# Peptides against a protein of PDB entry 3J47, part 64

Target 1, 121 residues: chain A of PDB entry 3J47
Amino acid sequence: IRLTNQLKSLKGLQSKLKDVVEYLDKVINKELPINHTILGKLQDVFNLLPNLGTPDDDEIDVENHDRINISNNLQKALTVKTNDELMVIYISNLVRSIIAFDDLIENKIQNKKIQEQRVKD
Target 2, 26 residues: chain B of PDB entry 3J47
Amino acid sequence: NAQYHLLVKQGDGLLTKLQKYGAAVR

## One batch from the design tools (peptide; made by RFdiffusion4, then SolubleMPNN)

Design b2_p18_1_s3 (from b2_p18_1, 10 letters changed)
Fold by OpenDDE base, seed 3:
Structure b2_p18_1_s3 (fold): chain B 121 residues (1-121), chain C 26 residues (1-26), chain A 18 residues (1-18)
Amino acid sequence: as target 1 above (121 residues)
Amino acid sequence: as target 2 above (26 residues)
Amino acid sequence: SLKELQELLQQALKALEE
């Protein structure tokens, strides 16, 4: 049971990291606008991630493994929640951008019509 | 996850159409 | 067309509500 939960947690973390990388790649490729709120929350997630760096082979006592697993589960839950919030924010900003572009396009069409009418007069 | 990916895909499609429309109006 | 853009916007709004 415990090992299965750890594997499930690790798989979920891996999936979320993949989604983050894919998002960052889209931003780098200018497929998506840079969202500072998303970047800030992403930085917070990275700062909460224990330094994945050195697997120093030190005998982490089994009791610390449980607290680390709970902390990793909490961090995973926070990462999932953060990803869901970032998704909502992203889509909201996308919709706002679409509305703003629609208004800009309509204004440009109206301005062209006004100019055409002035040339006919 | 699947709903998220579907939503992102729909958003990307919408953005692409918006870009095409913006380019046509320019 | 502007109409197609509006339809896309409505689809995006609907996707946000889900």
Scores: peptide ipSAE 0.284, ipTM 0.856, DockQ to the pose 0.013
Fold by OpenDDE base, seed 4:
Structure b2_p18_1_s3 (fold): chain B 121 residues (1-121), chain C 26 residues (1-26), chain A 18 residues (1-18)
Amino acid sequence: as target 1 above (121 residues)
Amino acid sequence: as target 2 above (26 residues)
Amino acid sequence: SLKELQELLQQALKALEE
């Protein structure tokens, strides 16, 4: 039971980390609109966190129950920390992409203005 | 959580504005 | 406006630095 729950928690964390990485890759590749999916995935992480501690119905020895709760709380805290770090990285990359795109847009606008002026001359 | 959601909301707002500018330049 | 977008970018950057 305890080992199974720890393994389940670790698998859950691994799956979520994989999902975040896949999302970040899609964002880097401009395949997805950035922010709504991340918020959704964070919500999913928080919704899955309570499930990381669901004891399978077998007799949890009282000594194991406290350790399981501590382990689940630690896993929850680690998941939150990991999510926060991934979000900071994501938002940072997003902001950089936005700045680069803004500069590109401004450059295109300027180039169009220059071309329009050349046609009027 | 609240700070995170605020940051995400701000990022979404920026992205939306950037998309509007991109559409206007196209 | 482009100016408003720049302001939002600056606000987002500031929020990331906090």
Scores: peptide ipSAE 0.342, ipTM 0.863, DockQ to the pose 0.014; fails the geometry check
Fold by OpenDDE base, seed 5:
Structure b2_p18_1_s3 (fold): chain B 121 residues (1-121), chain C 26 residues (1-26), chain A 18 residues (1-18)
Amino acid sequence: as target 1 above (121 residues)
Amino acid sequence: as target 2 above (26 residues)
Amino acid sequence: SLKELQELLQQALKALEE
């Protein structure tokens, strides 16, 4: 049962990671906006990942400990990689927000100047 | 982690400055 | 000023490239 759940979770993580990569590529190419739902689901997966590695106290032979350490190192490496991807997404969203606000401010300034000219006229 | 927090802090600082500018233009 | 906002935008873009 545990191995099946770990394999299912790993497959789910792999699928989500692939979706995130595909989404990031589309965002980099300016084809799609960032989907906040994907980010929320990814965060939920990460919050659940630490709980997937808790060894219950059953007599795990030394060979399983090395595999668990490799799995934990891979999970940690995947967590770091995903944190980096989330950071890139966050910064990209901030930059998009800044650009949108800049355009809004410029449009407001232009509209105000046009109104002031119409009143003078 | 430290670099991540630094980048987030810089982004938040930029957003705050942008908000102040937007409020001043209103 | 609008110029200061543009400088902030440039700093944000630079931070994204790092």
Scores: peptide ipSAE 0.298, ipTM 0.857, DockQ to the pose 0.013
Fold by OpenDDE base, seed 2:
Structure b2_p18_1_s3 (fold): chain B 121 residues (1-121), chain C 26 residues (1-26), chain A 18 residues (1-18)
Amino acid sequence: as target 1 above (121 residues)
Amino acid sequence: as target 2 above (26 residues)
Amino acid sequence: SLKELQELLQQALKALEE
């Protein structure tokens, strides 16, 4: 039950992220008007992402375009890293749940054996 | 992506088999 | 069987190592 719910939640998150990307692509292609509320929430998500794009203040002279590309690449790399970390956590929780279930089964088998022994005595 | 999907599929298979075992022990 | 469950656990551990 718990693991199935976690998997369902992860699938739901993946679907929502896909919908956001599809929406952004449509906005970029001018197929849909910019929704300021959605954009504001996306900006909040990006602001919660570690500010990897603070250039050290000293080299101001790299054209804004190259800085945006570097920031986007770094953000992409972080997103991939975060996805990998979440995947590892998910698998670890899955394995822990399997181990806990095995222990419960073993305990139940032992309890049944003890009850059968008590009925024979 | 393909490796991730394969890993998730393996995890789902294990979960299903675990559920069957839990039902058989009940 | 308990043996089949143990085999599943081993497969899960192997999948974590890959």
Scores: peptide ipSAE 0.316, ipTM 0.855, DockQ to the pose 0.011

Design b2_p18_2_s1 (from b2_p18_2, 10 letters changed)
Fold by OpenDDE base, seed 2:
Structure b2_p18_2_s1 (fold): chain B 121 residues (1-121), chain C 26 residues (1-26), chain A 18 residues (1-18)
Amino acid sequence: as target 1 above (121 residues)
Amino acid sequence: as target 2 above (26 residues)
Amino acid sequence: SQLQLLQQLLDGLGKRLR
């Protein structure tokens, strides 16, 4: 039950993320009007991402365009790293739950054997 | 990553087997 | 690697469930 609910929740999150990406692609392609409320929430999510785009204050002279590209690449790299870490945590929780269920099944089998022996005595 | 997908597939196989055992013990 | 350890755990559980 718990594992199935976690898998369902993860699939639901994946579907929602896909819908957000598809929406953003449609907005970029001018197929849909920009929804300021959705854009604001996305900006909040990006602002909660560690602000890796603080240039060390010292080199003012790199064109703003290259800084934006570097910041975007670093943010992408961190997003990938965070996704990988979340996947590892998910797999670890899955394995722990499988172990706990295996132990529960073994305990139930042992308890049934003990009850069958007590009925024969 | 292909290795990750393989691990997920293996985990799903074990979960299915675990569900069968859980049903047999009930 | 951490992934190899997870695979070993899954294989171990698979053997116990056989």
Scores: peptide ipSAE 0.364, ipTM 0.863, DockQ to the pose 0.548
Fold by OpenDDE base, seed 5:
Structure b2_p18_2_s1 (fold): chain B 121 residues (1-121), chain C 26 residues (1-26), chain A 18 residues (1-18)
Amino acid sequence: as target 1 above (121 residues)
Amino acid sequence: as target 2 above (26 residues)
Amino acid sequence: SQLQLLQQLLDGLGKRLR
């Protein structure tokens, strides 16, 4: 029962990670806006990942220490990769916001010039 | 990390300019 | 490459705001 639940959880995580990667690729390709809800869920998953690898205090055989180090290195590498992806997302959103505001300002300036010309006229 | 911080700093500079322009258009 | 593209976008926006 526990192994089946762990396998289901891993499959669920793998599916979600695939969905996030596909979403990130669509965002990079400018096909979709970034969904903050997906990012929040991803952050929650990563905050839970450190707790998935804590061995209960049972006998630390030397083989488990190497596996724990590999798991910790993989977890650190995944955390760094995720942080980098989140950073790219943040910067992409920032740039999109700047573009949107720039266009808004330009539209307001043009509208003001048109109104001033109509009053002169 | 350094390249990222530089990009963030440039983004913040652009936001500040954008805010100044937004205030001037009001 | 992606960081360079982002830098180019920021530079383009900076030029439009000048």
Scores: peptide ipSAE 0.358, ipTM 0.863, DockQ to the pose 0.651
Fold by OpenDDE base, seed 3:
Structure b2_p18_2_s1 (fold): chain B 121 residues (1-121), chain C 26 residues (1-26), chain A 18 residues (1-18)
Amino acid sequence: as target 1 above (121 residues)
Amino acid sequence: as target 2 above (26 residues)
Amino acid sequence: SQLQLLQQLLDGLGKRLR
């Protein structure tokens, strides 16, 4: 139950993130107008993520481009690290569930064998 | 990345086997 | 190390399910 709920929550988050990316791609391609409410919520999510450097558009001096690229690389590295950690947790929980299910199957097989033996006696 | 994808693939294979055993024991 | 431990757990489980 708990693992299934975590998997469902993670799948739901993944679906929502995909929808956001698809929306942003359509906005970038000028297929859809900028929805300020969606962008505001995305900005709130990004502001809750420590050090997502919002490039404020106003002072793109060439020295800031390298720092912004380093910050974006650090954010990307942190995102990759977080994804890897979440994946390790996911697989660990998957393995635990598989072990528990294997033990349940074995117990059921043993119980069936005991019942079959009692019917023969 | 490749090792991780391989591990996920192995886990999925085991999950599939476990589901088959669970269905056979039901 | 953690990925190797996970692989070992999967291998152990795979042997039990064979």
Scores: peptide ipSAE 0.338, ipTM 0.863, DockQ to the pose 0.646
Fold by OpenDDE base, seed 1:
Structure b2_p18_2_s1 (fold): chain B 121 residues (1-121), chain C 26 residues (1-26), chain A 18 residues (1-18)
Amino acid sequence: as target 1 above (121 residues)
Amino acid sequence: as target 2 above (26 residues)
Amino acid sequence: SQLQLLQQLLDGLGKRLR
């Protein structure tokens, strides 16, 4: 019963992670707007993942060690991939924010110059 | 990883310059 | 490729802010 529930939970987590990756890819491709709430929750999940990888020192038989190592390597690889995708999204948003702010500053400068010219005329 | 950190650092530097410019325009 | 595009955007913005 406990092992079956753990396997079901792991499969559920894997499915959710896949959905998140697909969402991130759509956001990177500008197909969807960035949802800050989803990104925040995803970051929280990644911050918790290193804490899930402490194997409790329970005597798990040597035959499962290879399966556990493969699972841990896959989980680590998925974590790294998703971190990289999140990072690309973060930087893309940063750049967009910087562009918008630069344009705002330029507009303010132009407006000031126009006002100064009108006062001289 | 290293290339990504360099890119982030460059973005942060640009953001800082933009903030300074925004403060000077106010 | 995507990281290079991002770098180009940052460089372009850096030039406009000078």
Scores: peptide ipSAE 0.364, ipTM 0.866, DockQ to the pose 0.656

Design b2_p18_2_s2 (from b2_p18_2, 9 letters changed)
Fold by OpenDDE base, seed 3:
Structure b2_p18_2_s2 (fold): chain B 121 residues (1-121), chain C 26 residues (1-26), chain A 18 residues (1-18)
Amino acid sequence: as target 1 above (121 residues)
Amino acid sequence: as target 2 above (26 residues)
Amino acid sequence: SQYQLLEKLLEGLGKRLR
């Protein structure tokens, strides 16, 4: 139950993220107008992400364009890294659950064999 | 990405088998 | 290395469940 619910939640999140990416691609390709409401919600999601690149306020010097790209690349790299780590954790939990169920099935099969043997004796 | 998708596909295959065995043992 | 370990574990479980 708990693992199935987590899987369902992750699948739901994945579907929503896919829809967002598809929307953003259509906006980038100028196939759709920029929907300010969707962008606002995306901005809220990004603002709720730990801002791993608050530029230290002190050096507001003119090289802002490269720093913004580096910060976005770092945030993207950290988001990808976090996603990969979460995926590894997810797969590890999945494997552990599969092992536990396999052992449970094996135990049930053994118990059934023992019961069948006792009925024959 | 490709390795991840392969691993997810393998995991889904195992889950499906596990569900079948779990249903057969019920 | 961790990915390969997970793949081996999944393969092992897949063989037991076949």
Scores: peptide ipSAE 0.333, ipTM 0.866, DockQ to the pose 0.522
Fold by OpenDDE base, seed 1:
Structure b2_p18_2_s2 (fold): chain B 121 residues (1-121), chain C 26 residues (1-26), chain A 18 residues (1-18)
Amino acid sequence: as target 1 above (121 residues)
Amino acid sequence: as target 2 above (26 residues)
Amino acid sequence: SQYQLLEKLLEGLGKRLR
């Protein structure tokens, strides 16, 4: 019963992680706007993941130690990968915001120059 | 981590410059 | 590669804002 529940929880987590990756890919590709609430919840999940991998030290038979270490390393690697993807999305949005604001400034400067020229004519 | 923090710092620097230009154009 | 692309974009924006 406990092992089956752990496997089900792990499969559920894997499915959610896949959905997150697909969402992140769509945001990178500019197909969807960034949802800050989703990103915040994802960050919270990833900050909690390192704490979920602390085995209660009291009953782990030596033969499972290699499998647990592999699982912890995979979980850490997935966390790092997802943090990197979130980071790329954040920077991509920052760059887009900077470009849009720069274009707005340039348009205002040009409009002011055109208005000054019309007053002199 | 370090490379990311460097990119974020560069982006923040650009935002600050952009804000200064926006204030000068008002 | 993605990091380098972002760095180039930021450099391009920095040059345009000078």
Scores: peptide ipSAE 0.366, ipTM 0.871, DockQ to the pose 0.677
Fold by OpenDDE base, seed 5:
Formats: C-alpha cells, structure tokens, sequence
Structure b2_p18_2_s2 (fold): chain B 121 residues (1-121), chain C 26 residues (1-26), chain A 18 residues (1-18)
C-alpha cells in the first residue's frame, strides 16, 4: 500500500512536471501568459518532495539504498533544473513588468504634454 | 548561478529607475 | 542564449530610461 502510494505520487509529480514543461514552452513561445497558480502548486509539490523520500529506518536492503540515492540525486538534479526554469520565468516576468511600466510612464508623460499644450492654446 | 544573480541585479536596478521616473511624472 | 536575450532586453530598457 505505501509503495503504491509513493509510485502514484511520483507518477502524479511526473505528469505535473510534464504539464509545467509544456506550459513553460508555451510561455517561452509567447503562446500563453504565465499562470501563478501553476507555479505555486509546483513550489508546494517541491516542498513536499523531500518529505516523501525519508526512508523508514528499518530493513532497507543495500539495493534500495542505492536506488534511493540515485532517486535523490535525480530528484536533486530535477529540483535544480526546475529552480533554473522558475528563475528564467521570474526574470521573463520581471522584464515584462519593466516594459509595461516603461510604456505606462511614457503614456503619462505624453498625456501631460498634451494637457499642457491644451492649456496654452 | 552568478549570471542569474547579475541579471536579477540589473532588473532590480531598472525597477528602481522606473520607480523614480514614475514618481517624477506624478 | 536565453540569458543573453534577457540581458539584451534589460540593456535596451536601460537605454530608454537614460
């Protein structure tokens, strides 16, 4: 029962990670906006993942320990890769926010100049 | 990591400049 | 390449804000 739940959780995580990668690819290609809810759910999954890998201290054969270490190294590598992808998304959002704010400032400056010209006429 | 921190620092610098311009328009 | 594109975008925005 416990192993089946762990495998189901890993399959669920794998499916979610695939959905996130597909979403990230669409965001990179400017096909879709970034969904903050997906990012929040991913962060929650990653915060829970270290807790799913605590081996029960009992009769874990050496083969399971090596598989757990390989799985932990893969999970760590996947966590680092996901962190890097999230960082790229964060920077992309920051750049978009800066562009939008620059355009808003320019629009306000132009509107102010138009109002000053109308008062002089 | 170092390149990321540099890009974040550049972004923060631009945000600070944008905030100053936004305050000057107001 | 993506980091270089982001750097170029930030440089372009920095030039417009000067």
Amino acid sequence: as target 1 above (121 residues)
Amino acid sequence: as target 2 above (26 residues)
Amino acid sequence: SQYQLLEKLLEGLGKRLR
Scores: peptide ipSAE 0.353, ipTM 0.867, DockQ to the pose 0.650
Fold by OpenDDE base, seed 2:
Formats: sequence, structure tokens, C-alpha cells
Structure b2_p18_2_s2 (fold): chain B 121 residues (1-121), chain C 26 residues (1-26), chain A 18 residues (1-18)
Amino acid sequence: as target 1 above (121 residues)
Amino acid sequence: as target 2 above (26 residues)
Amino acid sequence: SQYQLLEKLLEGLGKRLR
């Protein structure tokens, strides 16, 4: 039950992220008008992301374009790291569920053997 | 990526075995 | 290291289920 619910939640998140990407692509391609409410929520999500691109105050001279690229690369690297961490957590929970179920099966087998022995006595 | 896919495949194999044992114990 | 630990756990469970 718990593992199935986690997998369902992850699939739901993946679907929602895909919908956001598709929406952003349509906005970039000028197929849809900019929705300020969606942009505001997206900005809130980006603001909740650890501010990865506080330039240390000392590099005043990097052209605005390079700063955006560095920020995007760092954001991508941290997104990948977060995805890897979530993946490890997911697999760890999967393994724990498998162990718990294996122990349950073994306990049931032992209980059946004990009952069979009691009926023979 | 390759290590992840291998790990997922191993997990799926264990889940399949676990399901078979669960069915045999019922 | 964490991946290796997970692989070992899966191998151990695979042996018990044989």
C-alpha cells in the first residue's frame, strides 16, 4: 500500500511537471498569452529553490548573459542532485518494504509449521 | 543512469519473487 | 557507497527468497 501510493504520487508529480513544461513551451512560442498567475506561482517555486545564484558580490563584471547561464547550470545541477537523492530514498523504501514482506512470509510459514505440529501431537 | 536501471531491475525481480511466495503462503 | 549497500541488501533478499 505505502509503496504503491508513493509511486502514484511520483507519477502524478511527473505528469504535473510535464504539463508545466508544455505550458512554458507554448508561452515561449507565443501560442498562449502569458498567464501572470502561473508565472507568479512558478516564481514562488523558483524562490523556494535555494537561491543558487547569489553571485558573491565580487564578480561585478560577468555579462548578464553569462550570469543567467551559470544560474541555470547550477539550478540544473541541484535539480539533478535532488532527483538522485529522491531516487535513493525511493529505492530505500522499496527495499524496506521487500524486507518487511519477506519477514511476514517467513512468520506465516513458521506459524503454519507450529499449527501442523500441534495437530499431530 | 545504468547503475540505477540495474538496481531497479534487481528490485523488480525481488518483488516478483515476493509475490510468488505471498501467493504460496495464502 | 549507498548504492553498493542497496545492492548487497537486494542480493541478500534474493538469496533468502531462493
Scores: peptide ipSAE 0.344, ipTM 0.863, DockQ to the pose 0.576

Design b2_p18_3_s3 (from b2_p18_3, 9 letters changed)
Fold by OpenDDE base, seed 5:
Structure b2_p18_3_s3 (fold): chain B 121 residues (1-121), chain C 26 residues (1-26), chain A 18 residues (1-18)
Amino acid sequence: as target 1 above (121 residues)
Amino acid sequence: as target 2 above (26 residues)
Amino acid sequence: SLLELMQELLKKIHELLK
């Protein structure tokens, strides 16, 4: 039962990671706005994943131990990949926010200069 | 992880500087 | 690398804010 649940969770994570990648590609291509719901669901999955990996002390046949290790390695690899993708999203949003704020500051400076010129005329 | 945290910290630092500049231009 | 590109962007923004 536990191995089947781990495999199902891993498949679910893989599907969500694919959805996140597809979403990221659409955001990079400016086709869609950032979906906070995908990030929230992914964060929830990652918060639950460490709790799925504790082997209870039941008689783990050697075949189950190798499958658990392979599953844990795949989970770790998927976790790293997802963390990298989330990092890209975060920094892309940060850069967009900085650019937008820089443009706002420049616009304010220009407006102030125009007002100062109008008062001198 | 360490590189990620460093990058996030640098980004937050830039946002803070930008916010201070925006407040000074007001 | 993606990290290098992000660091370069942060550096450019820092230079613009200087």
Scores: peptide ipSAE 0.257, ipTM 0.845, DockQ to the pose 0.048; fails the geometry check
Fold by OpenDDE base, seed 2:
Structure b2_p18_3_s3 (fold): chain B 121 residues (1-121), chain C 26 residues (1-26), chain A 18 residues (1-18)
Amino acid sequence: as target 1 above (121 residues)
Amino acid sequence: as target 2 above (26 residues)
Amino acid sequence: SLLELMQELLKKIHELLK
């Protein structure tokens, strides 16, 4: 029972990871807009992943060390890439907010000018 | 990192200026 | 770079606010 539940949970996690990968591929291919909520949750997942390669000092044979280093470097590279992407998105949203606010100010100035003209007529 | 923080700081400065301008136009 | 484009955009907005 306990092992079967663990295996079911692991399969559920694998399915969810596959869905995330498929979503990320669609975002990379520009088929879907970047969903900030999904990226934030993905970042949280990566932050909760134990560094899969703190070498605990024990004598595990030289051949497995390369696979662990590749996995760590890949995870680190993916984390950096995700962080850079989130950064770009954040700045892009900030810039969009600034532009929208500038447009709002301009619209307000125009409305004020129209009102001043109506008072002079 | 440093360039990012600088850019974010510049964006925040612009937002602050826009907010002040928006308040003055009210 | 994308970062340079964003910096240029921020500069343009800053100039419009002067």
Scores: peptide ipSAE 0.243, ipTM 0.841, DockQ to the pose 0.047
Fold by OpenDDE base, seed 4:
Structure b2_p18_3_s3 (fold): chain B 121 residues (1-121), chain C 26 residues (1-26), chain A 18 residues (1-18)
Amino acid sequence: as target 1 above (121 residues)
Amino acid sequence: as target 2 above (26 residues)
Amino acid sequence: SLLELMQELLKKIHELLK
């Protein structure tokens, strides 16, 4: 039961990661703003993932051990993938912030120039 | 991972430059 | 790739800040 729930959660995470990737593609294409809710949900899923700390190797039947090892390896692989996606989201947000600040600075410069011209006239 | 870290570092560098520029424009 | 697109964007911003 617990392993099945973990696998289901992992599948859910994989699906959500796919959604995040699709969203990131739209953000890269400047089609959509970054949704902080997606990032938050991804973080929540990551935090809900059982830490892939060693299942105590000693008590589990060989068939369960192989399944657990496969599950742990899959979870580890998904953890790495999740981290990569989080980093991409972070970078995307950073870049957007930089662009927004650049635009703000340029607008401020233009406004100052307009004010200086108005005072001179 | 390494490529992402490099990209983050580059972004942080640009942010810093942008902040300096913003301060100079104030 | 997504990384390449991000790098290109950072490069463009860098050029704008020069």
Scores: peptide ipSAE 0.284, ipTM 0.853, DockQ to the pose 0.047; fails the geometry check
Fold by OpenDDE base, seed 3:
Order: sequence, then C-alpha cells, then structure tokens
Structure b2_p18_3_s3 (fold): chain B 121 residues (1-121), chain C 26 residues (1-26), chain A 18 residues (1-18)
Amino acid sequence: as target 1 above (121 residues)
Amino acid sequence: as target 2 above (26 residues)
Amino acid sequence: SLLELMQELLKKIHELLK
C-alpha cells in the first residue's frame, strides 16, 4: 500500500514535469507569451531542488557521477537562464514605470502653466 | 550578476530622480 | 545583447532626466 502510493505520486510528478517542459518549449518557440507567474513558480522549484552540486563525498558510483554532474550543470544553467529572463522582465517593468511617471510629471507641468496663464488673463 | 546589479542600481537611481521631480512639481 | 539594449534604454532615460 505505502509503496504503491509513492509510485503513483512519482508518476504524477513526472507527468507535471512533462507539462512544464512542453510549456517552456512553446514559450521558447514564441508560440506563447511569457507568463511571469509560471516563471516564478519554476524558479521556486529550482530553489527547492537540492543543490546536487555540493560535493558531499558520499560514495556515488562513477557511472552515476557523470549523470549527476550533467544534471547539476543543466540545473544550474536552467536556473541562470530563468534568473536572466526574470531580470529582463523586472528591468522592462521598471523602464515602463519610469516612462509613465515622466509623462505624468510633464502633464502636470503643462496643466500648471495653463492655470497660471488663466489667472493672468 | 555584476551587470544585473549595475542595471538595477541605475534604474533605482532614475526612479529616485523622478520621485524628487514629481514632488517638486506638486 | 538584450542586456546591452536595456543599458542603452536606461542611459537615454538618464539623459532625459538631466
């Protein structure tokens, strides 16, 4: 019973991971827009993954060592890429906010000049 | 990382300047 | 690069705020 439930949970996790990969492939291919919420959740998943790159000197068989190193390098590369994408989004939003605020300031200056001219007339 | 921190710092500096200008126009 | 484009945009905004 307990082992069967663990296998079912693992299969469910595998299916969800496949769905995430398919979504990311569609985003990379520009078939879907970037969803910030999904990227944030993906980053959380990577942060929860044990940093398998700590060389804990545990006797991991040489054949598993290459697979673990590849998985760690891939995980690190994916984490860096996801971080870079989130950074670009952050800076883009900051720039948009700055432009919107500049436009608001200019509009207020113009309105003030119009009011001052009306008081002089 | 260093380039990112520089970009963020520059963006924050611009935002601060805009805030000061907005307060002076109010 | 995309980072270079973002830096250029920030520079342009900085010049407008001087």
Scores: peptide ipSAE 0.238, ipTM 0.840, DockQ to the pose 0.047

